# Ledger of designs, part 42: peptides against a protein of PDB entry 3OGK

Target 1, 307 residues: chain A of PDB entry 3OGK
Amino acid sequence: ATPDRLSRRFPNLRSLKLKGKPRAAMFNLIPENWGGYVTPWVTEISNNLRQLKSVHFRRMIVSDLDLDRLAKARADDLETLKLDKCSGFTTDGLLSIVTHCRKIKTLLMEESSFSEKDGKWLHELAQHNTSLEVLNFYMTEFAKISPKDLETIARNCRSLVSVKVGDFEILELVGFFKAAANLEEFCGGSLNEDIGMPEKYMNLVFPRKLCRLGLSYMGPNEMPILFPFAAQIRKLDLLYALLETEDHCTLIQKCPNLEVLETRNVIGDRGLEVLAQYCKQLKRLRIERGADEQGMEDEEGLVSQRG

## One batch from the design tools (peptide; made by RFdiffusion4, then SolubleMPNN)

Design b1_p11_8_s4 (from b1_p11_8, 3 letters changed)
Fold by OpenDDE base, seed 3:
Structure b1_p11_8_s4 (fold): chain B 307 residues (1-307), chain A 11 residues (1-11)
Amino acid sequence: as target 1 above (307 residues)
Amino acid sequence: SYSREIVYEWE
């Protein structure tokens, strides 16, 4: 479809999702610099889609100018912006979004590639937003943002239920977790094993309602921090966990209410058997195998047709 | 590099 055709057909459109690359891109067959530009769509949004409140760009090229135009055009009417695996923008574009769209409820930049100028966008969001429900910059590289701003967001946004972040040290998020009283989902962070302090994470306190979780770099030594609330876990993202097959079995056995599991083939047939035995409410299972998984493959850690 | 994704979904 074209932007003009869309607006003519649906002048009162409230939600728009655009995909710039085919699904084959998930196999790394399509270069990042190939895809559709959002520019003509942003122009159309600005001129003719004046009721649009939700925008989802997936694998699109997005410039700072595009974001600025979108921000100013929709302002507080914009409730959802998802830059899903997009590229071409900087944090200046994000700053424009959060500056002008102060009632945004969902902000996602998951797996997007961008140039980081500073952490002002998150600070601005923290200072002025009270509407945020979902914040997601999972699998991104933000080095200049502050966990204190994340804490402020949690304190000010009463409806904040899902937060996915990059590689924040988990201990720096203690204040965030305390403030995020209604948080149901958390993904990301960074658990850093310390041989000299094996219990450094054992006293972590998670939000009471947390039931969807993915802690990056969680190993078997850190895994027990989940055990006190494992029975309420409904979704696990173990893609970036450092768990072996038997570790998977241990954790899965403690999650009888698990509905969604995302993991690597290290789970193996053994893990799948345990999953079937203990997780009767399972609805979705994703198993990933990447190129860097070759070193982790063994007989037990291989998913076959048996499972 | 390439990756393989296996997704199971059921009610």
Scores: peptide ipSAE 0.230, ipTM 0.820, DockQ to the pose 0.434
Fold by OpenDDE base, seed 5:
Structure b1_p11_8_s4 (fold): chain B 307 residues (1-307), chain A 11 residues (1-11)
Amino acid sequence: as target 1 above (307 residues)
Amino acid sequence: SYSREIVYEWE
């Protein structure tokens, strides 16, 4: 489809999702001839799609100019922007979005590649937004944003229910968790093992409604922090956890209400058996082959055709 | 990501 045809067919379009062609190469190397640039679509949105409130770009090239145009065109009417595995923009583009779209409810940049100039975009979001429900920059590399701004967002956005972040030290997010009283989902962060302080994370207090969780680099020593509310957990993202097969079994047995599990091949047939036994409400299972399991041809941490 | 993954979804 072309932008103009879309506009003619659906002048009252509320939600638009565009997908670029997938490729193994870096997303910033998407060829122009693949139709990976959002520019013509942003132009059409600006001119003709006056009721559009949700935009989802997946694996597309998005420039700062595109974001600026989109931001100014939709302003407070824009409720959802998802830059899913996109590239080509900087944090200046994000700043434009949050500056002009002050009633945005969902902002996603998951797995996007960008040039980070500063942390102003998150600060601006913190200072002016009270509508945010979903914030997701999972698997991104922001180094210049402040955990304090995330805390401010949590305090000001009372409908904030899902937050996925990059590699924030979890202890820096204590204030955020305290403020995010209605948070149901959290993914990301960074758990860092400290031999001198093995229980450094044991005093973490999570939001009381938290039921979807993925803590990056969580090992067996940190896993017990989940036990007090494990029965409440509905979704686990263990893709970046540092758990072995038996650790998976231990955790899974404590999550009888688990509906979604994402993990690596290390779960093994043993873990799958435990999963089937204890998690009767399971509806989605993702098993990824991790890099650490490439050499495990005959080891326990393999999922066979039994699973 | 083009890492090998298996996804099961059911109601």
Scores: peptide ipSAE 0.207, ipTM 0.822, DockQ to the pose 0.342
Fold by OpenDDE base, seed 4:
Order: sequence, then C-alpha cells, then structure tokens
Structure b1_p11_8_s4 (fold): chain B 307 residues (1-307), chain A 11 residues (1-11)
Amino acid sequence: as target 1 above (307 residues)
Amino acid sequence: SYSREIVYEWE
C-alpha cells in the first residue's frame, strides 16, 4: 500500500502500524537501507491523517526530520509512538517528539539504533509530561540520560504502569521505584556484582503492584530479592538473567501464578518439568537458544525435543 | 537478539 491510498481510504484512521524490513534483517541478512523509510508516511500523516493518535514503526528508517514533522503535525493528539527496532534518528528527534507531544501516553524505542547526543529528551519528558503510561527503551544504550528524570516521570505520571529501560544501575532507580506507585511492569536495569557488598541489593523495594519483571544480569545471589513477591509475578523475563538451570527451578517453583516466561535454553528439560509442575497458569513460553546449545540434548541446561 | 527462539502460546 501507499500512503496516499491509505489516507484516501481511511481518512479517519487513528492507529497506524508499519513494518519495513523483514524479520530476516534481525540476523544481518538484509542491508540496513532495505525495507523502507517512514518519510512518505509522515508526510501523509501530516497532511491527511488528522485523527491519527497511534503510530508504530517497526524495522524502519526514521530520521530526526521525520520525527520533527510527525511531532509538529500531531502535537498533543499523538498518544502512542513506537519506534520498534528502527534506526536513523538521534536523540534530537526524540526531543522533538516529547517537546511537542506533551500528552503522549506510550513512547517506545525498544531495540532501536540511534545516535545519542544528550539526555535532554528524557529531561523534557520529565518536566512536562503527566500522561505517560508506558515508557520503553529496553535493549537500547543510553549513557547520557538521568535516573532522576525517570524518577520525576514516575512522580508526575500517576498512570505509569510499564517501564522498560537500559542498563541503569538498579540502585540508582530506588527513587524511581518509590515514586512509581502504580507500576506493574519493569524490565532492564543492571545488577552489578560487588564482592565488597554482597547484600547491596537485598533491601531493594519494588512497587507493590509489580507483576511483570525482567532484571538484567540478575544472578542467583540477587534472585532472592524477588522471593517476597514471587507469588504475584505474572510475567518473567529471564533472557538477560545470569541464572543456571537449578536457579530457574528455584525461582519458577516460587511463581505459581506465572503466565509468561521468557528465557534461554539454559532452563533445560528439567526446568521445563518444574515449570509444568508449578506454573499451571502459564500461557506463553519463549526460549532463546543462547550459547547453551553445545552438548547433548539430555544434558542439564539444554532444551531438547522432549521439552 | 540474533538467537533462534521457540515460542509456545496457548490459552
């Protein structure tokens, strides 16, 4: 389809999702410039799709100019922007979005590649937005944003329910967790081992409604921080956890209400057996191969055809 | 991620 055909057919369109590159691009099989630019779509949005409030670009090339045009065209009418596995923009583009779209509820740039110029976009969001419900820059690398701005967002956005971040030191997010009273989902952060302070994370306090969780680099020493509320966990992302098969078994059996599990091959057939035994509400299971594929199928830490 | 995945979904 073409942008002009879309607008003619659906002038009152409220939600648009565009997919550019095929999934094969995720494995470096497709050139970066293949798939599509959002530019012609943004032009059409600006001119003819005056009721559009939700935009989802997946695996597309997005420039700062595109974001700026979109921001100015939709302004406070834009409620959702998802830059899902996109590339081509900088933090200047993000700044334009949050500057002009002050009523945005969902902002996602998960797995997007961008040039980071500064942390102004998050600061601007913190200073002016009170509508945010979902913030997701999971699996991105921001080095210039402040955890204090994230805390401010949590304080000001009382409907904030889902936040996924990059590699923030988890202790820097203590204030954020305290402020995010309605938070149900958190993914990301960074748990860093400290030989001199083995219990530095033991007193970490999570939002009381938290039920969807993925802590990056969580090892068996940090895993016990979940035990007090493990029974209320509905979704668990262990893709970036540092848990072995036995650790998986330990945690899973403490999560009887688990509905979604995402993990690596390290869970093994044994872990899957434990999962089946204890998690009767499970509805979705994702297993990534990881680096544990080497060895025999019956070895611990490997998911075989039996699993 | 460049890893192969297996996804199971059910009610």
Scores: peptide ipSAE 0.229, ipTM 0.832, DockQ to the pose 0.384
Fold by OpenDDE base, seed 2:
Structure b1_p11_8_s4 (fold): chain B 307 residues (1-307), chain A 11 residues (1-11)
Amino acid sequence: as target 1 above (307 residues)
Amino acid sequence: SYSREIVYEWE
């Protein structure tokens, strides 16, 4: 399909999702000659899709100019922007989005590749947005944004329910967690082991409604911080945790209401057995084959066909 | 009642 065909067919389109690398069934929806650039789509959105409030670009090339055009065209009507595994833009593009789209509810740039010029976009978002529900820059690297802006967002956006971030030191997010009273999901951050202060995270207080969680670099020493609310955990992202098989078993046993688990092969057959025993509400299990298989001498850290 | 989904992804 082409942008013009889309607008003609669906002039009242409210949600658009574009995939730069489509599955076989959706191959014909992406013009080959456009090479995954969003530019022609943004042009069409600006001109003809006046009711569009949700945009999801996946594996697309997105320039700052594209974002600027989109931002100005949709302004406060834009409620959702997802830059999913996109590339080609800088934080200037993000700044344009948050400057012009003051009512944005979902902003995602998970796994996107971009050039970071400054942290102004997050600051601008913090200063003017009160509508945000989902903020996701998981698996990205920001060095110039402030955790204080994240805290401000949490304070001002009462409907904020899901936040996924990069490598913020978790202790810098204490204020954020205190402010984010309705937060249900958090992923990312950085737990840094300190041999001189092994319990530096023990006093960390999470939002009361938190039930979907993925703390990056969480090891067995940090894992106990979850125990007070482990029974309410519904989803765990352990892909970037530093847990071995036994650690998985320990944590899983404490999460009887777990519905979704994402982890690596390190869970092993033993972990899967424990999972089956204790997590009767499990609906989804995602296991990634990580480097663990090559590095682990413990056979329990491998998932076999038996598991 | 629910059906469990098992997903394996390889790097």
Scores: peptide ipSAE 0.115, ipTM 0.751, DockQ to the pose 0.087; fails the geometry check

## One batch from the design tools (peptide; made by RFdiffusion4, then SolubleMPNN)

Design b1_p12_1_s1 (from b1_p12_1, 11 letters changed)
Fold by OpenDDE base, seed 2:
Structure b1_p12_1_s1 (fold): chain B 307 residues (1-307), chain A 12 residues (1-12)
Amino acid sequence: as target 1 above (307 residues)
Amino acid sequence: MDKLAEKLLKRK
């Protein structure tokens, strides 16, 4: 489809999702110059799609100029921007979005590749936004953003329900969790084992409504921090946890209301048996092959056709 | 090690 054809057919379009590159591009099987520029679409949005409030670009090339044009064209009418596995922009583009789109509710950059110039975009968001409901920069590398700005966002955005972040030290997010009173979903962070302080994270307090969780690098020593609210957990993302089969069994037994589990083959057939026994409300199970598991001879960490 | 790279490797 061409942008001009879209606007002619659907002048009152409120939501647009564009997909650029096929999945094969993830394996460098497609040249970087393979199409998928959002520029012509942004031009069309700016000129002809005046009711558009939600934009989702998936695997597209997005420049700072594209983001700036989009931001200025839609301004406070833009409620959702998802840059899903996109590339080509910098944090200047993000700054433009948050500067001009003061009422944005959903901002996603999950798995996008970008150049980080500074942390101003998150600071600007923290200073002026009170509408944010979903913030997602999961699986990204931000080194110049401040956890304090995230805390400010949580304090100011009372409808904030889902936050997914990169590798912030989880202890730096204590203030964030305290402020995020309505948070239901959290993914990311970084749990860093300290042999000298095994109880480093035991005093971590999570938001009372938290029920969807994926803590990065959570090992068996940190896992007990979930036990006080494990019965409340409905979704677990264990893809980046450091849990073995037995750890999975221990955690799963404590989550009788689990509806969604995402994990790796390390759960094993034993973990699947425990899951079936204790998690009667399970709706979705995703098991990914871990690269680390290809070398471990332990039969217990493999999901067979029997499980 | 780039933690993101490690995550991506674990996901593949």
Scores: peptide ipSAE 0.066, ipTM 0.778, DockQ to the pose 0.148
Fold by OpenDDE base, seed 5:
Structure b1_p12_1_s1 (fold): chain B 307 residues (1-307), chain A 12 residues (1-12)
Amino acid sequence: as target 1 above (307 residues)
Amino acid sequence: MDKLAEKLLKRK
């Protein structure tokens, strides 16, 4: 479909999701006519889709100019922006979005690649937004943003229910967790093993409603921090955890209300047996093969066709 | 296992 055909057919469109080419193709010089660039769509949104409140770009090239145009065109009418696995923009583009779209509820940049200029976009969001429900920059590389701005967002956005972040040291998020009273979902952070301080994370206080969780680099030494609320966990992302088969078994046994599990092949047949035994409400299971498991074909951490 | 490397590979 072309942008002009879309607006003509659906002038009152409220939600738009565009899918670009697979990422493998984005590394090649994709001609503009291959539909990888959002520019023609942003032009159409700006001119003809005046009721559009939700925009989702998946695997597309997005420039700062595109974001600036979108921001100014939709302003406070924009409730959702998802830059899902996108590339081509900088934090200046994000700054434009949060500056002009002060009532945005969902902001997602998950797995997007960008040039980081500064942390001003998150600061601006913290200073002026009170509407956020979902903030997601999971699997991104922000080095210049402040955890204090994230705390401010949590304090000011009472409807904030889902936050996914990059590799923040989890201890820097203590203030955020205290402020995020209604948070139900958290993914990301960074748990860093310290042999000299094995209990450094034991006093972490999570939001009381937290039930969807994925802590990056969580090992068996850190895993016990989940035990006090494991019974309320409904979704668990272990893709980036450092848990072995037995660790999976230990954790799964403590999560009887688990509905969604995402993990690696390290769960093994044993972990699947335990999962079947203890997690009777399981609705979705995703098992990926990790890079570490490519050489483990002969190890116990393999899910066979029997599992 | 290089934790960061694994995570970066997932982004590609």
Scores: peptide ipSAE 0.052, ipTM 0.774, DockQ to the pose 0.130; fails the geometry check
Fold by OpenDDE base, seed 3:
Structure b1_p12_1_s1 (fold): chain B 307 residues (1-307), chain A 12 residues (1-12)
Amino acid sequence: as target 1 above (307 residues)
Amino acid sequence: MDKLAEKLLKRK
């Protein structure tokens, strides 16, 4: 489809999702100039799609100029922006979005690649937004943003239900969790094992409604922090957990209401048997091969095609 | 490098 054909057919379009390059482009198998720029679409949105409130770009090239144009064209009418696995922008583009789109409800940049200039975009969001429901910069490399701004967002945005972040130290998010009273989903952070302080994370207080969770680098020593509310868990992201097969079995047995599981091949056939036995409400299972598992042919943590 | 792989290597 071309931008002009879309606007002519659907002038009252409220939601747009565009998919750019296939996954093969991540391996430089596709020429850089292949049809992945959002620029012509942003031009069309600005001129002809005046009711558009939701934009989702997946695997596209997005410049700061594109973001600035989109922000100014849609302003407070923009409710959702998803930059899903996009590239080409800086934090200046994000600053433009949050400055002009003060009623944005969903902001996603999961797995996007960008140049980080400063943390001003998150600070601006914290100072002026009260509408945010979903914030997702999972699998990104922000080093200049403040956990304090995340806490401010949680305090000011009463409808905040889902937050996914990069590698923040979990202890720096204590204030955030206390403020985020309606939070249902959290992914990311960083659990850092301290041999001298094995109970470092045992006093963490999670939001009471939390039911979708993915803590990065969670090992068997940290896993018990979930046990008090494990029966409430509906979705687990264990892709970046440091759990063995037995640890998976232990956790799964405590999650009888689990609906979605994302994990690595380390779950093994045994973990799948336990999952089938205890998780009768399971709707979706995603198993990925970890880079660590390619070399461990001899470990029991292999899912066979027989399961 | 997969940050997970690096952390797994440090635990061994």
Scores: peptide ipSAE 0.059, ipTM 0.775, DockQ to the pose 0.372
Fold by OpenDDE base, seed 1:
Structure b1_p12_1_s1 (fold): chain B 307 residues (1-307), chain A 12 residues (1-12)
Amino acid sequence: as target 1 above (307 residues)
Amino acid sequence: MDKLAEKLLKRK
């Protein structure tokens, strides 16, 4: 479809999702005529889609100019922006979005590639937004943003229910978790093992409503921090956890209300058996092959046709 | 190198 055809057919469009390329395609291998650039769509949004409140770009090229144009065109009417696996922008583009779209509810940059200039975008968001419900920059590398701004967002955005972040040290997020009273979902962070301090994270307090969780680099020593609320967990993302088969079994047994599990082959057939036994409400299971599992001779750490 | 792989290597 062309942008002009879309606006003519649906002048009152409220939500737009565009996909730029197949999963297997690399950005550098896509011809210019593939429609991977959002520019013509942003032009059309700016001119003709005056009721558009939700924009989702997946695997597209997005420039700072595109973001600036979108931000100014939609302003406080923009409720959702998802830059899902996009590239081509910098944090200046993000700054424009949060500066002009002060009532944004969902902001996602998950797995996007960008140039980080500064942390001003998150600071601006913290200073002015009170509407945010979902913030997701999972699987990104922000080195210049402040966990204090995340805490401020949690304090000011009472409807904040889902936050996914990069590799923040979890202990730096203590203030955030305390402020995020209505948080239901958290993914990311970084659990950094300290052999000299095995209980480094044992005093971590999570939001009371937390039920969807994916802590990066969580190992068996950190796993017990989940036990007090394991019965309320509905979704686990263990893709980036450092749990072995036995650890999976231990955790799964404590999560009888689990609905969604994402993990690696390390769960093994044994883990799947335990999952079937204890998690009767399971709706979705995703098992990926991790690069770290290449060469592990442990038979228990493999999912066979039995599982 | 995958950060996960690096973490796994450090645990061995």
Scores: peptide ipSAE 0.046, ipTM 0.763, DockQ to the pose 0.343

Design b1_p12_1_s2 (from b1_p12_1, 5 letters changed)
Fold by OpenDDE base, seed 2:
Structure b1_p12_1_s2 (fold): chain B 307 residues (1-307), chain A 12 residues (1-12)
Amino acid sequence: as target 1 above (307 residues)
Amino acid sequence: MEELAKRLEERK
């Protein structure tokens, strides 16, 4: 469909999701710069889709100008913006969004590729937004944003329930976790093992309602920080955890209410057996092949058809 | 995987 056809057919459209790249791009079969441009769609949104409150661009080329136009056109009517695996923009575009769309509830840029100019966008969001429910820049690399702004967002946005971030040192997020009283989901961060301070994370306090979790680089030494609330965990993202088969077994046994598990094949048939035994509420299981699995000599670290 | 599927199905 073309943008003009869409607006003519659905002038009162409230939600739009566009996909630019095929799934083959996931396997690096498509150049990174290949994709549909959002420009003609943004033009149509600006001119004719006056009821649009939710925009989801997946694997599309998005420029700062596109974001600026979208921001100004929808302003406080924009509730959701998802830049899912998009590219072509900088943090200036994000700044425009948060400056003009001050009532945005969902802001996602997961796995997007962008040029980082500064951390102003997150600061602006922190200073003016009180309606944010979902913030997701998982699997991105921001080096210039401040964890203090994230804390401010948590303090000001009482409905904040899901936050996914990049490689923040988890200890820098202590203030954030304390402020995010209603947070149910957290993914990302960075756990950094310190042989000299094995218990440096043991005093980490998570939000009381936290039940969907994925801590990056969590190893067996850090895993015990989850044990106090493991029974309330409903979803685990272990794709970027540094857990072996036995570690998976240990953790899974402590999560009897687990509904969703995402992990690598390191879980093995043994881990799957434990999962079946202890997680009676399991609804979804995603197992990906990790890059490190080629070197794993332990047969237990392989998921077989039998498992 | 088949064993897991079997066990999960038995619990439904």
Scores: peptide ipSAE 0.023, ipTM 0.603, DockQ to the pose 0.023; fails the geometry check
Fold by OpenDDE base, seed 1:
Structure b1_p12_1_s2 (fold): chain B 307 residues (1-307), chain A 12 residues (1-12)
Amino acid sequence: as target 1 above (307 residues)
Amino acid sequence: MEELAKRLEERK
């Protein structure tokens, strides 16, 4: 498909999703001659797709100029921007988006590679946005953004239901969790083990509606912080947790309403048995190979064909 | 995995 053909065929297009690197069974939406750049598409959006509210770029090259053009062209009509595994932009591009698109509801840059210049984009978002529902910069490395801006966003955006972040120390997000009264999903953060302070996270208070969760670097010592609301957990992302097989079993037994589990093969056949026994509402299971497969593993620490 | 599949099938 070409941008011009798309706009001619669908002049009232509301949502656009472009994939630069399609999976084996999927058609390449970008002609080979476009090189995976969003530029020609952004040009077409700016000129001809005046009803477009949602843009999703996946595995594409996106420049700051592209983002600036998109931001100015769609302005407050842009409700969703997903930069999914994209590259080529800086935080200046993000700043342009949040400056011009004051009513954006979904902003995603999960697994994108970018140059971080400053934290102004998040500050600008905090100062002016009240519409945000989903904020996702999961699996990114921001060092210059402030957890206070995240707290401000939570306070001002009453419809904020899903937030996924990078490596914020969880204790720095206490104010955020207090402010995010309607939050249903949280992923990311950083739990940092302190042998001298094993209880450092025990007083962490989560939003009352939280039911989808993925805390990075959560180990068995931190896991008990979930127990008070484990029965309401519907989705767990344990891909970046530091849980062993038995820890998985312990947690799974406490989550009878679990619908989605994402974890590593450390769950083992034993964990799968426990999952089948206790999680009767399970709809999706994702098991990935972890970095821990490089070492000698216990017999129960691997998912086998039997499991 | 086969055991899990069997258990899930039994719940349908």
Scores: peptide ipSAE 0.025, ipTM 0.596, DockQ to the pose 0.024; fails the geometry check
Fold by OpenDDE base, seed 4:
Structure b1_p12_1_s2 (fold): chain B 307 residues (1-307), chain A 12 residues (1-12)
Amino acid sequence: as target 1 above (307 residues)
Amino acid sequence: MEELAKRLEERK
C-alpha cells in the first residue's frame, strides 16, 4: 500500500509493517561473507573523522582488527556503536571497544553473528563504564557472559534506560531489574516453563518506569506477570512470545496506552479488532509471518484483509 | 485489516 492510502485507512497509525520471516532468512543462517567490509570505513574514521561520536554498521563484515582500530581512534569520544546484523568479529573485538571507549552510551550488537571466546567484554564494561544508556545484544547467543555483570552495569550506569539481551533466564536477572531503577525498555530473556513450579515467575519485580517490553518465550501462564503494570506499557514486542490469538486479545485489552505493537500473524483478525477497540494510542503495528503459517488451520490465527 | 481500519476511522 502507498503511504497516502495507509494514512487514510489508519489515521491513528504512523507506520504499518508486514513482513515474512522464514527461518532461512534469519541472519545467523546467512554466510558471513554476504556483507561489505567495514575496513575502509574504519580507516576513514581513524584518519579524517575526528568528530565522529556515533558509528552504525548494518549487515557488514567487521573484524576484531577493525574494532580495535576504531576503539583506539575514537576512544572516549565514541558515544554510540551499533553492529546491527554484522558478522566476522569475536568477543575480543568487543573487549577492545569497551576497554578503550569507556564513555560509550550506546552499544548494540543486535542480530550479529560472532565467535564467543569469553565473557570478558561484559565484565570490563561493568567494571569501568558509568555512562551507558543503551545496551542491546538482542537476538544473539552469548553463553559465557554473566548476569552479575549486567547487574553491575545497572548499578553503575544511572542513565541506563534500554537493555535488550539474549536468552538469560529471567530469574537470574532479578538483581539486574532491582538495580536498573531508570530502565524504560527491556527485551529478551528466557521464560522457561517448570511443571513443578508454575508460579516461579509471579514474584518478579520489574523497574517502575518500564514501558517498552518484550519477553522471550512468554506463554499464557507467564503473561499475568505483566498485568500489574500493563496500563503503562507503550511498546510491546511479542515476536518471540508463545501467545495464541486469544492470549493476544487478553493482553491487548489490558494495555490501553499501547503505542507500538510488534507481533506475529497469530494475532489474527480477532486480535486486530481488539487492538482497534482498546488501544486508542496505537501509532505503529508490525506483523511478521511466522514459519508455521503454512500449517495453521485456525483461521482466527491469521491476519487477513478483513482483519 | 479492514475491520481495524473501520474502527480506527470511527474513532475520529
Scores: peptide ipSAE 0.022, ipTM 0.491, DockQ to the pose 0.022; fails the geometry check
Fold by OpenDDE base, seed 3:
Structure b1_p12_1_s2 (fold): chain B 307 residues (1-307), chain A 12 residues (1-12)
Amino acid sequence: as target 1 above (307 residues)
Amino acid sequence: MEELAKRLEERK
């Protein structure tokens, strides 16, 4: 499909999702320049798609100029921007988006690769946005953004329900969690075990409506912080948790309303048995091979055909 | 996985 054909057929289009390079690109089976640039699409959006409020780019090349053009063209009409596994932009492009699109509700850059110049984009978002519902920069490497800006966003955006972040120290997000009264989903952060402070995280208070959760680097010592609200958990992301098979069993048993589980093969056949026994509402299961588990012959940490 | 599938089918 070409951009011009799309606008001619659907001049009143409100939502657009574009997929660039397929998974096969990871095996060098697709030319680098194959259909991956958003530029011609942004041009078409700017000129002919005047009712477009939702844009989702997946695995595409996005420049700062593209983002700037999109931002200025759609302005406060843009409600959703998802840069899903995209590349080619810097934080200047993000700054343009949040500066011009002040009523944006969903901003996603999950697994995108970019150059970080500063943390101004998040600060600008914190200072001017009151509409945000979903903020997702999960599996990204922002080092220059402030947890205080995230707290400000939570305070000002009363409809904020889902936040996924990078490697913020969880204790730096205490203010954020307190402010985010309507938050239902949180993923990311960083739990850092301190042998000298075993109760470092035991006093963490999570938003009361939290039911979708993925805490990075959560080990068995930190896992008990979930127990008070485990019965209300509907989705768990354990891909980056530091839990063994038995830890998985312990946690899963406490989550009878679990609908979605994402984890590594460390769950094992035993964990799958426990999952089947206790999680009657399970709808989706994703099991990945952990990088650290490559080549490990741990019988308990292996999901077999039998399991 | 087969055992899990079996248990899930029993719930339908």
Scores: peptide ipSAE 0.023, ipTM 0.588, DockQ to the pose 0.023; fails the geometry check

